# Peptides against a protein of PDB entry 5JXT, part 51

Target 1, 319 residues: chain A of PDB entry 5JXT
Amino acid sequence: SLLPKKEINVYIGMSEMQVKWYQKILEKDIDAVNGAGGKRESKTRLLNIVMQLRKCCNHPYLFEGAEPGPPYTTDEHLIYNAGKMVVLDKLLKRIQKQGSRVLIFSQMSRLLDILEDYCVFRGYKYCRIDGSTAHEDRIAAIDEYNKPGSDKFIFLLTTRAGGLGINLTTADIVILYDSDWNPQADLQAMDRAHRIGQTKQVVVYRFVTDNAIEEKVLERAAQKLRLDQLVIQQGRAQVAAKAAANKDELLSMIQHGAEKVFQTKGAFGTMAEKGSQLDDDDIDAILQAGETRTKELNARYEKLGIDDLQKFTSESAYE

## One batch from the design tools (peptide; made by RFdiffusion4, then SolubleMPNN)

Design b2_p13_3_s4 (from b2_p13_3, 8 letters changed)
Fold by OpenDDE base, seed 4:
Structure b2_p13_3_s4 (fold): chain B 319 residues (1-319), chain A 13 residues (1-13)
Amino acid sequence: as target 1 above (319 residues)
Amino acid sequence: VKRPAYLLKREAE
């Protein structure tokens, strides 16, 4: 029988470089961030800020002029300048030692480009699929990954490309490097490994930048997922959960953690304490804390009714 | 020294 998947949100502090770039993004549009634009503030401008902040949470090298150089080199700086890469690097080492194989999903093909360089740098054999990958190349990559005795450890996928009904049950670990605004896209990605033919316990690690916009992306996705589940269970007509965030929701998401980011000198959380020098115990602590926070998050939304889940309650995060 | 492939891809876009 297929075992239930284990899902763990992995809350990761920003590196010092991420904090600096996060500050810079907020400062560039500080009037918009403070809501000073009022009714005149463009939703497109807020969406752009959200996108830049999400890029920062993924990797600062997604910005021009962020990478140290010239000369530009793939080196340890590719890891230590992004909190998610620090955790990923340690986690992949553990996963490999366990004889597991891993799918890594992102919304950002440009992040997959960084992850390719990382894989080459660490000597991880990988496959890649994104939205631009030709159909034949997708088949070839899937077959190369799934073949008996495949030496491919990692499969790099964009979440949407990975959602296309493919079978990747030869992997038992799923890393969501970032989250989709649509929780169904992430579920569809997980279901590439978690389906009939899987023989192992599937574990899903969802990376979430702590004290940043990604917590609100996650909360909104979890809220939507619970709402969708309740609507289905109650047989109520599609409560059109307002699919797109309004301006006030976007503003609230941008503002989340912004003050603390401005006050922070250096890195956040475990990244401030240990930086790239995380050991196996630090990873276990991060995973355990993540498992606790995941249970708390789920328990929060499980108690909410349909009417509560339709409201973007910033308040339900503080009660 | 090989430039990172992600930079090369970005420069080619």
Scores: peptide ipSAE 0.378, ipTM 0.881, DockQ to the pose 0.657
Fold by OpenDDE base, seed 3:
Structure b2_p13_3_s4 (fold): chain B 319 residues (1-319), chain A 13 residues (1-13)
Amino acid sequence: as target 1 above (319 residues)
Amino acid sequence: VKRPAYLLKREAE
């Protein structure tokens, strides 16, 4: 029988560079961040802020002029300037030592470009598929990854391109480097490894930037997933969960952790304490804390009814 | 020194 997948949210502090860029994004649109635009604030403006903050959470080099140089080089700075890369770098070493194989999903093809340079820099053999990958090249990449005795350790995928019904049961680890606004897209990505033909325990690591917009993206996705489940169970097909956040929801998401980000001098959490020098015990602590917070998050939404799940609970941006 | 491929891709867009 297929073992249930284990899902762990991995809460990761921002690097010093991410904090600086996160501050800069908020400061650039401070009137919108403070809600000073009121009813006149454009939903498009708020969505743009959300997009920039999500880029920052993924990697600061997604911004023009963020890279150190000239000369521009692939080096350790590619890792230590992004909290997710620091954790990924340590986690991949552990996973490889265990004889596992990894699917890495992102919403951002440009992040996959950074991850390709990282894979080359670390000597990880990989395959890649995104939304621009031709059908024939997609088949070839899947076949190369899935072949018996494949030397490909990592498969890099955009979440939506990887969701297209493919079988990747030759991997047992899934890393969601970021989350989709639609939890079904992430589930479809996980189900590439967690499918008939899988012989191992599938483990899903969902990277979440701590004290940032990504926590609220995750909460919204969890809320929507629970709502979708309850609607199916109760036969109430008419309650289409509103796919798009309203302005107040977007504003609350932008404001989440913003004050603490402005007060922070340097990096966040484990990134401030250890930086790139995370050891195996630090990774175990991050994973254990993540497992606890994942259970708490799920338990929060499991107690809510359909009517409660239709309302965005704006916990105060300062709690 | 090889320029990072992600930078080269971004500049080609």
Scores: peptide ipSAE 0.342, ipTM 0.865, DockQ to the pose 0.661
Fold by OpenDDE base, seed 5:
Structure b2_p13_3_s4 (fold): chain B 319 residues (1-319), chain A 13 residues (1-13)
Amino acid sequence: as target 1 above (319 residues)
Amino acid sequence: VKRPAYLLKREAE
C-alpha cells in the first residue's frame, strides 16, 4: 500500500544579501508599499513587487549585479548568499547519505539554472525539465532518471512542467523550493513521487522564507486548498476558488515583515546565528520547528467554513 | 575563470 506523504514546511531566514536586496525592492516602490497610491495604484505594479520579492526569497542572483565579480565564479557564495541554498545544501547531503533520491521543484526556470550550477559545483548528477524542454528531451530525462541503477540523484523541475502526469516514483523526497499560487500545482508535483509504484515513505519539504512575502503566499495557498476541499465536499462547484488576489491582499502581503526587514542589519534567524555553519543539529531544529508550525497552520484553516475562508479573501476588500 | 552557466543563459536571453 502507498504510505501517506509527510509534508513539512521548512521556515528559512534570509541571508544578509537577501535582506539587502529585499530592502532595495521595497525602497524602489516605497510609495506603493506604503499604500500611498490608493485606488490609483495598479494591480500590475503590486504584482511586480510581489514577483521581485519572491525572486529575492529564492536567490539574490536572480537580479542583475547581485553576483560578486568579476571574476564570476561558481563557489560557496552561491550557497551562503541564499538561506534556502544553505538549508538545501545540508539537506541534500543527508538525503544522499540515506540512499534517497530527490525531486526539486520551482516556479522559476532561472532558479533551476542556478541549481544546475550548484549541482555541478557539488558533483550531484541531475536531470532537468522545464516549460521549454522539448517532448523528446523530457522523455529522455525521465527515462534517464527512472532507469534501474540510475546515477542521477536530483531531478530539477519547474512545478508546472513536472506536474504533467509523469511518473517519478524512483524518488522518495520532494523539495518545493518555492510555492505555486495554486496549491493544486504543488500537489500535482508531489504526486509525481507519491503514486502507485512508490515503495518508500514520501517526504515533502516546502521551503518558506520566514518573515517575508512567502509566508503570506503559503497562508493564501493553504486557505485556497481548504476552500477547494470544502467546495468539492459540499458540491458547490460555483465557488470560484480562483479569485486572484485583490490589491489590498497584495499590499498586505508586500507589507508583511517589511518593517522588521528594514530594521534588520544582517541576516535573519538561524542564518544570522549560524549562516553557512549550520550543522546537522541546526537542520534537525529547523525541521522540528517547521513540523510544529505546519501543524499549527493546517489547524487554523481546518476549523474554517466556506464563508470564513471567503471572508478572509474579502475583508481585505472592505478596508 | 569559467562564468557560471546561469549567468551565460541570462546574458543570452
Scores: peptide ipSAE 0.426, ipTM 0.890, DockQ to the pose 0.658
Fold by OpenDDE base, seed 1:
Structure b2_p13_3_s4 (fold): chain B 319 residues (1-319), chain A 13 residues (1-13)
Amino acid sequence: as target 1 above (319 residues)
Amino acid sequence: VKRPAYLLKREAE
């Protein structure tokens, strides 16, 4: 029988470079961030801020002119300038040593381009699929990854392209490098490894930038997932889950952790203390803290009824 | 040292 998957949110501090870029994004639109635009502020402007903050959480090199150079090189700076890359780099070494194989999902094809350069730099053999990959090339990549004795360690996928019913049960580890606004897209991605033909315990690591917009993206996705489950269980088809955040919800999400980001000189958390010098004990501490916070997050939403889950609680914006 | 491929892709878009 298929074993239940283990899901762990991995909460990761920003690098110094990410903090600087996050501050710069907020400062460019400070009037919108402070809610000074009121009812006149466009939803489109707020969505653009959210998109830029999510890019920053993934990697600062997703911005033009962020990369060090000239000369432009692939080197250790590709890793230490993004908190998620520092954790990924240590976690992949452990996964490989365990004889596991890994799917890495992102919403951003441009992040997969950075991850390709990283794979080449570390000597990791990989496959890639995104939204632009031709049908024949998708089949070829899947077959190359799944073949007996495949030397491909990593499969890089965009979440939506990887969600298309493909079988990747030859991997037992799933990394969600970022989260979809729709939790069903992430579930569909996990189900590429967690399906009939899997022989190992599937473990899912969901990367979440701590004290940033991504915590609110995660909370909203968890809230939606619980609401969808309760609607199905209660037969209440009329509860259209509000698919789109309102302006006040978007403002609350943008403001989350913003004050602490402005006050921060340098990196956050373990990135400030250790940076790229994380050891195995530091990774174990991050995973243990993540497992605790994951249980707490799930327990918060399991107790809520449909009417509570339909309300976006703004109260958590200032904690 | 090879130029990062992600930069080359971004410049080609």
Scores: peptide ipSAE 0.424, ipTM 0.889, DockQ to the pose 0.680

Design b2_p13_4_s1 (from b2_p13_4, 7 letters changed)
Fold by OpenDDE base, seed 3:
Structure b2_p13_4_s1 (fold): chain B 319 residues (1-319), chain A 13 residues (1-13)
Amino acid sequence: as target 1 above (319 residues)
Amino acid sequence: VEVPAYILRRKAE
């Protein structure tokens, strides 16, 4: 029988560089961040801020002029300048030692480009598929990854491209490097490994930048997923979960953790304490804390009815 | 010093 997926949110502190860029993004649009625009603030402007903050949470090198150089080098700076890369780098070493194989999903093809350079730098053999990958090349990449005795350790995928019905049951680890606004897209990505033919326990690591907009993206996705489940169970098919966040929801998401980000000098959490020098115990602590917070998050939404789940409960952005 | 491939891809867009 197929074992249930184990899903763990991995809460990761920003690097010092991410904090600086996160501050810069907020400062650039500070009037919008403070809600001073009121009714005049465009939803488009807020969506743009959200997009920039999500880029920052993924990697600061997604911004023009962020990467150190010229000369440009592929070196340890590619890792230590992004909290998610620091955790990924340690986690992949563990995964490889366990004889596991891994799917890495992102919303951002440009992040997959960084991950390719990282894979080359670390000597990880990989496959890649995104939205631009030709159908024939996609088949070839899947077949190369799935072949018996494949030396490909990592499969890099955009979440939407990886969601297209493919079988990747030769992997047992799934890393969601970021989250989709639609939780069904992430589920479809996980179900590439968690499908008939899987013989191992599938473990899903969802990377979440701590004290940042990504926590609110995750909460909104969890809320929507629970709402979708309850609507199906109660036969209330007409309760379309409002797909698009309203302006107040977007503003609350942008404001979440912003004050603490402005007060922070250096990195956040484990990134401040250890930086790139995470050991196996630090990873275990991050995973254990993540498992606890994941259970708490799920338990919060399991108690809510349909009417409560239709309301975005922004707890105060400053608590 | 080779420019990382992801930088080159970003400049081509």
Scores: peptide ipSAE 0.039, ipTM 0.677, DockQ to the pose 0.625
Fold by OpenDDE base, seed 4:
Structure b2_p13_4_s1 (fold): chain B 319 residues (1-319), chain A 13 residues (1-13)
Amino acid sequence: as target 1 above (319 residues)
Amino acid sequence: VEVPAYILRRKAE
């Protein structure tokens, strides 16, 4: 029988470089961040800030002029300058040692580019699929990954490209390097490994930058998912919560952790304490803390009815 | 020193 998937949110501190770039993003649009733009602030501007902050949470090298060089090198700096890469690097070593195989999903093809260079740097054999991957190349990559005795350890996928009905049950670990605004896209990604033909316990690690916008992205996604589930269960088809955040929601998301980011000198959390020198005990502590926070998050939304879940969705403004 | 492939890709976009 297919075992239920285990889902763990992995809360990760920003590196010092991420903090600096996160500050810079906020400072560039400080009036918008402070809500000083009022009704004149465009939703598009706020969405752009959100996207830049999410890029920062993924990797600072997604920004022009962030990477040290010239000369540009693939080296340890690719890892230690992003909290998610530090955790990923340690986690992948553990996963490989366990004889597991891993799917890594991101919303950002440019992050997959960084992950390819990382895979080469670490000597991890990988496959890649994104939205630009031709159908034939996609099939070839899937077949290469799924073949008996495949030496491919990692499959790099964009969440949406990986969601397209493919079977990757030869992997038992799923890493969501970032989250989709639509929780169904992430579920569809997980279901590539968590499907008929899976023989192992599927474990999903969802990376979440702590004290940053990604916590609010996660909360919103969890809320939406719970609402969607309750709507289906209650047969209330009308409660399709408009998926689009309003301006105030976007502003609140941008502001989340911003003050603490401005006050912070250096890295956050475990990244401040140990940087890239995480050991196995540190990873266990991060995973355990993540499991606890995941249970707390789920328990928060499980207690909420449809009406409570709707209050946080912009549709409550018309009653 | 080989330029990382992701830098090359980002410069080609």
Scores: peptide ipSAE 0.087, ipTM 0.714, DockQ to the pose 0.661; fails the geometry check
Fold by OpenDDE base, seed 1:
Structure b2_p13_4_s1 (fold): chain B 319 residues (1-319), chain A 13 residues (1-13)
Amino acid sequence: as target 1 above (319 residues)
Amino acid sequence: VEVPAYILRRKAE
């Protein structure tokens, strides 16, 4: 029988470089961030800020001129300049040592480009599929990954490209490097490993940048998922979940953690204390804290009715 | 020093 998935959010501090770039993004549009634009501020401008902040949470090298060089090198700086990469690097060593295989999903094909260079740098054999991958090349990559005795450890996928009904049950670990605004897209990605033919316990690690925009993206996705479940259960098909955030919701999301980011000199949390020198105990502590916060987040939304879930709550789950 | 593949791809976009 297929075992239930274990899903945990992994809350990760920003590197020093991410904090500097996050500050720079907020400072560039400080009037919009402070709500000084009022009713005149365009929804498009706020959406652009959200997109830049999400890029920063993934990797600072997604910005032009962020990479050190010339000369350009593939080295440890690719890892220590992004909190998610530091945790990923330690977690992948553990996953490999236990004889597991892993799917890594992102919304950003440009992040997969960084992850390819990382895989080469660490000597990890991988496959890749994104939105631009030809149909024949997708089949070939899937077949190569699923082959009995395949030496491919990692499959890199964009969340939407991986959602297309493919079977990847030869992997037992799923890493969501970032989250979709639609929680169903992430569920569809998980279902590539969590399907008929899976023989192992599937574990899903969802990376979330702590004290940043990604916490609010996660909260909104969890709220939507619960609302969709309640609508189905109650037969209230007419309750359209608000598909798009309004201006006030977007502004609240942008402002979340912004003050603390401006006050921070250096990195956040475990990234400030250990940086790239995280040990196995530090990873266990991060995973345990993540499991606790995941249970708390789920418990918060399980208690809410349809009418409450239709309102954006500005209250942080952690305030 | 070989330019990383992701840098090369980003320069082509």
Scores: peptide ipSAE 0.111, ipTM 0.739, DockQ to the pose 0.621
Fold by OpenDDE base, seed 2:
Structure b2_p13_4_s1 (fold): chain B 319 residues (1-319), chain A 13 residues (1-13)
Amino acid sequence: as target 1 above (319 residues)
Amino acid sequence: VEVPAYILRRKAE
């Protein structure tokens, strides 16, 4: 029988470089961030800010002129300049030692480009598919990964490309490097490993930048998932359609953690204390804290009815 | 848009 998947949110502090770039993004559009534009602020402008903040949470090298150089080198700076890479680097070493194989999903093909450079730098054998990968090349990559005795450790996928009904049950670990706005896209990605033919316990690690926009993306996705479940259970199909974030919701999401980011000199959390020198105990602490916060998040939304889940509680950033 | 250096490095290997 297929074992239930274990899902853990992994809450990760920003590196010093991520904090600086996150500050710069907020400062560039400070009037919009402060809500000074009011009803006149463009939803498109807020969506752009959210997109830039999510890029920063993934890797600062997604911005032009962020990568140090010339000379440009493949080195430890690729890891320590992004909190998610620091945790990923330690987690992949553990996963490999366990004899597991891993799917890494992202929304951003340009992040997969960084992850390919990382895989080469660490000597990890990998496959890749994204939205631009030809159908034949996708089949070839899947077959190469799934073949008996495959030496491919990592499969790099865009979440949407991985959602296309493929079977990757030869992997038992799933890393969601970032989250989709639609929780169903992430579930469809997990279902590539968590499917008939899986023989191992599937573990899903969802990376979430702590004290940043990604916490609110996660909360909104959890809220939406619960709402969709209740709507299906109650036969109330008409309720699901209003799921697009409004301007006030986007503004609240942008403001989340912004004050603390502006006050911060250096990195956040364990990244401030240890930087790239995370040990196995630090990783265990991050995973344990993540498991606790994941249970708390799920328990919060399980108690809510449809009417409560339709109200986005903008916790004002000022309370 | 300038191609990021990490993409250029991977293409040179």
Scores: peptide ipSAE 0.031, ipTM 0.676, DockQ to the pose 0.093

Design b2_p13_4_s2 (from b2_p13_4, 8 letters changed)
Fold by OpenDDE base, seed 5:
Order: sequence, then structure tokens, then C-alpha cells
Structure b2_p13_4_s2 (fold): chain B 319 residues (1-319), chain A 13 residues (1-13)
Amino acid sequence: as target 1 above (319 residues)
Amino acid sequence: VKTPAYILRREAE
């Protein structure tokens, strides 16, 4: 029988470079961040800020002129300049030692470009599929990954491209490097490994930048998922979960952690304390803390009714 | 779209 998947949110501090770029993004649009635009502030402007902050949480090299050079090198700077890469690097080493194989999902094909350079730098053999991959090349990549005795350790996928009905049950670990605004897209990604034919315990690691926009993206995704479940259970098909955040929700998401980011000199949390010197005990502590916070997050939304889940509750983060 | 820096890294490899 297929074992239930284990899902763990992995809360990760920003690197010093991420903090500096996060500050620059907020400062560039400070009037919008402070809500000074009022009714005249465009939803498009707020969505653009959210997208830049999400890029920063993924990797600062997603911005033009962020990467050091010339000369441009594939080196340790690719890892230590992004908190998610520091954790990924340690986690992949553990996963490989366990004889597991891993799917890595992102919303951003440009992040997969960075992950390709990382794979080459670490000597990890990989496959890649994104939204631009031709149908024939997609089949070839899946077959190459799934073949008996495949030397491919990693499959790099965009969440939407990876969601399209493919079988990747030859992997037992799923890393969601970022989250989709639609929690169903992330579930569909997990279901590539968590499907009939899987023989191992599937473990899903969801990376979440701590004290940043991504915590609010995660909360909104959890809220939406619970609402979708309750709507199905109650037969209330007309309660279309408001798929798009309103202006006030977007502003609240942008403001989350912004004050602490402006006050911070250097990196956040474990990235400030250890940076690239994270050991196996530090990773175990991050995973244990993540498992606790994941249970607390789920328990919060399980108690809410449809009417409560239709309200954006900023306050739920402090209880 | 690959960044200019990504292209330059791959050309240097």
C-alpha cells in the first residue's frame, strides 16, 4: 500500500545579500509599502513588489547586476548568497547518502538555471523540464530519469510543467523550493512521486523564507486549501475561493517582516549564526522546528469555518 | 530566459 506522504515546512533565514536586496526592493517602492498610495495604488504595482520579494527569497542572482563579476564564476558564492541554497546543499548531501532520489520544484525557470549551475558545481547528475521543454525532450528526460539504474540524482522541474500527469515514482524526496499561489499545483507536483508504484516513504520539504513574504504566501495557500476542502465537503460549489489577493491582503503580505528586515544588519536566524557552516545537527534542528511549526499551522486552519477562512487574518501569525 | 551572468558562467566552463 502507498504510505502517506510526510510534509515538512523548512523555515530558512535570509542571507546577508538577500536582506540587502529585500531592503532595496522595499525602499524603491516605500510609498506603496507604507500604504501612502491609498485608493490610487494599483493592484499591479503591489503584485510587482510581491514578485520581486519572492525572487529575493529564492535567490538574489535573479536580479540584474546582483551576481559578482566579471569574472563570472560557478563557485561557493552561488550557495552562501541564498539561505535556501545553503540548506539545499546540506540536505541534498544527506538525501544522496540515504540512497534517495529527489524532485526539485520551483515556479521560476530562471531559478532552475541557477540550480543547473549548482548541480554542475557539485557534480550532481540531473534532468530538467520547464514550460519551454519540447514534448519529445520531456519524454526523453522522464525516461532517462526513470530508467533502471539511472545515474540521474535530481530532477529539476517548474511546478506547472511537472504537474502534468507524469510518473516520477523513482524519486522518494520532493523539494518545493518555492510555493505556488494555488496549493493544488504543489499537491499535483507532490503526486508525481506520491503515486501508485511508489515503494518508499515520500517526504516533502517545502522551503519557506522566515520573517518574509513567503510566510504569508504559505499561510494564504494553507487557508485556500482548507477552504477548498470545506467547500467540497459542504457541497457549496459557489464559494469560489477568491483566487486573487485584494490590495489590502497584498499590502499586509508586503509589510510582513519589513520592519525587522530594515533593522537587520547582516543575515537572519541560523544564517546569521552559522551561515555556510551549517552542520548536520543544525539541519536536524531546522527540520524539527519546521515540523513543529507545520503542525501548528495546520492545527490553526483546521479549526476555522468557511466564513473565517474567507477573511484574511494577519493576526493569526502572533497566536 | 537565462541571465547574461549565467551565459557567461557557462561559456567560461
Scores: peptide ipSAE 0.021, ipTM 0.635, DockQ to the pose 0.090
Fold by OpenDDE base, seed 4:
Structure b2_p13_4_s2 (fold): chain B 319 residues (1-319), chain A 13 residues (1-13)
Amino acid sequence: as target 1 above (319 residues)
Amino acid sequence: VKTPAYILRREAE
């Protein structure tokens, strides 16, 4: 029988470099961050800030002039300059040692480029599919990954490309390196491994940058998912919450953790304490803390009715 | 069914 998937949010502190770049993003548009633009602030401007902050949470090298060089070389700096990479690096070593195989999903093809460089640097054999991958190349990559005795350990996918009904049940671990605004896209990605033909416990690790915008992205996604579930269960088709955040929601998301980011010298959380020198016990602690926070997050939304879940969605502005 | 080692360790404690 297919076991239920286990989903764990992995809350990860920013590296020192991420903090610096996160500060720089906020400072560049501080008036918008402070809400000083008022009604004149464009939703597009706020969305751009959100996207830059999400890039920072993924990897600082997604910004021009962030990568050290010339010469530009893949080295340990690729890992220690991003909290998610530090955790990923340790987690992948554990996953490989367990004889598991892993799907890594991101919203950002440019992050997959960094992950390819990382895979090459660590000697991990991988496949890749993104939105630009030709249909034939997608089939070839899937077949290469799924073949009996495949030496491909990692499959790198954009979440959208992974949503296309493919079967990857030869993997048992799913890493969501970032989250989609649509929780259904992430579920569809998980369902590539969590499907008929899976013989292992599927575990999903959702990476979430702590004290940053990604916590609010996750909260919003969890709220939406719960609302969608309740709407389906209650047959209330009209309650399809408009998926698009309003300006005030975007502003609140941008402001989340911003004060602490401005006050912080160096890295956050476990990244400040140990940096790239995480051991197996540190990873276990991060995973355990993540499991606890995941249960708390789920329990928060499970207690909410449709009406409570709607209050946080922009449709309450018309009564 | 293979369970991840971190889960197995926690269940053994």
Scores: peptide ipSAE 0.000, ipTM 0.303, DockQ to the pose 0.011
Fold by OpenDDE base, seed 3:
Structure b2_p13_4_s2 (fold): chain B 319 residues (1-319), chain A 13 residues (1-13)
Amino acid sequence: as target 1 above (319 residues)
Amino acid sequence: VKTPAYILRREAE
């Protein structure tokens, strides 16, 4: 029988570089961040801020002029300048030692470009599929990854491209490097490994930048998923979960953790304490804390009815 | 305006 997936949110502090860029993004549009625009603030402006903050949470090199150079070289700076890369680098070493194989999903094809450079730098053999990958090349990449005795350790996928019905049951680890606004897209990605033919326990690590917008993206996704489940169970098919966040929801998401980000000098959490020098015990502590917070998050939404789940309740970051 | 190295590499392939 197929074992249930283990899903663990991995809460990761920003690097010093991420904190600086996160501050810069907020400062650039401080009036919008402070809600000073009121009714005049455009939803488009808030969505742009959200997109920049999500890029920062993924990797600062997604911004023009962020990468050190010229000369531009792939080195340890690619890792230590992003909290998610520091954790990924340690986690992949563990996964490889366990004889596991891994799918890495992102919303951002440009992040997959960074992950390709990382794979080359670490000597990890990989496959890649994104939204631009031709159908034939996609089949070839899947077949190369799934072949008996494949030397491909990592499969890099955009979440939407990886969601397209493919079988990747030759992997047992799934890393969601970021989250989709639609939790069904992430589930479809996980179900590439968690499908008939899987013989191992599938473990899903969802990377979440701590004290940042990604926590609110995750909460909103969890809320929506629970709402979708309850609507199906109660036969209330007409309760379409409002797909798009309103302005107040977006503003609250932008404001989440902003004050602490402005007060922070250096990195956050484990990134401040250890930086790139995470050991196996530090990883275990991060995973254990993540498992606890994951259970708490799920338990919060399991108690809510449909009417409560239709309301986005965000405490302001200033309360 | 400096393009990230990973973008420059992909454009060179």
Scores: peptide ipSAE 0.029, ipTM 0.526, DockQ to the pose 0.230
Fold by OpenDDE base, seed 2:
Structure b2_p13_4_s2 (fold): chain B 319 residues (1-319), chain A 13 residues (1-13)
Amino acid sequence: as target 1 above (319 residues)
Amino acid sequence: VKTPAYILRREAE
């Protein structure tokens, strides 16, 4: 029988470089971040800020002129300049030692480019599929990964490309490097490993930048997932359609953690204390804290009715 | 948009 998947949110502090770039993104559009534009502020402008903040949470090298150089070399700086890479680097070593194989999903093909450089730098054998990968090349990559005795440890996928009905049950670990706005896209990605033919316990690690926009993306996705479940259960199909974030919701999401980001000199949390020198105990602490916060998040939304789940309670970061 | 440095490194390897 297929074992239930274990899902853990992994809450990760920003590196010093991520904090600096996150500050710079907020400062560039400070009037919009402060809500000074009011009803006149463009939803498109707020969506652009959200997109830049999500890029920063993934990796600062997604911005032009962020990477140190010339010369541009792949080195430890690729890891220590992004909190998610520091945790990923330690987690992959553990996963490999356990004899597991891993799917890594992202929304951003350009992040997969960074992850390819990382895989080469660490000597990890990998496959890749994104939105631009030809159909024949997708089949070849899947077959190469799934073949008996495959030496491919990692499969790099964009979440949407991984959603296309493929079977990757030869992997037992799933890392969601970032989250989709639609929780169903992430579920469809997990279902590539958590399907008939899986023989191991599937574990899903969802990376979430702590004290940043990604916490609000996660909360909104959890809220939407619960709403969709209740709508299906109650036969109330008409309710599901209002899923697009409004301007006030986007503004609240942008403001979340912004004050603390502006006050911070250096990195956040364990990244401030240890930087790239995370040990196995630090990783265990992060995973345990993540498991607790995941249970609390789920328990919060399980108690809510449809009418409560339709109200986005934005706590203003300035109240 | 200039090609990010990480893409340029990967193309040079």
Scores: peptide ipSAE 0.031, ipTM 0.502, DockQ to the pose 0.092; fails the geometry check

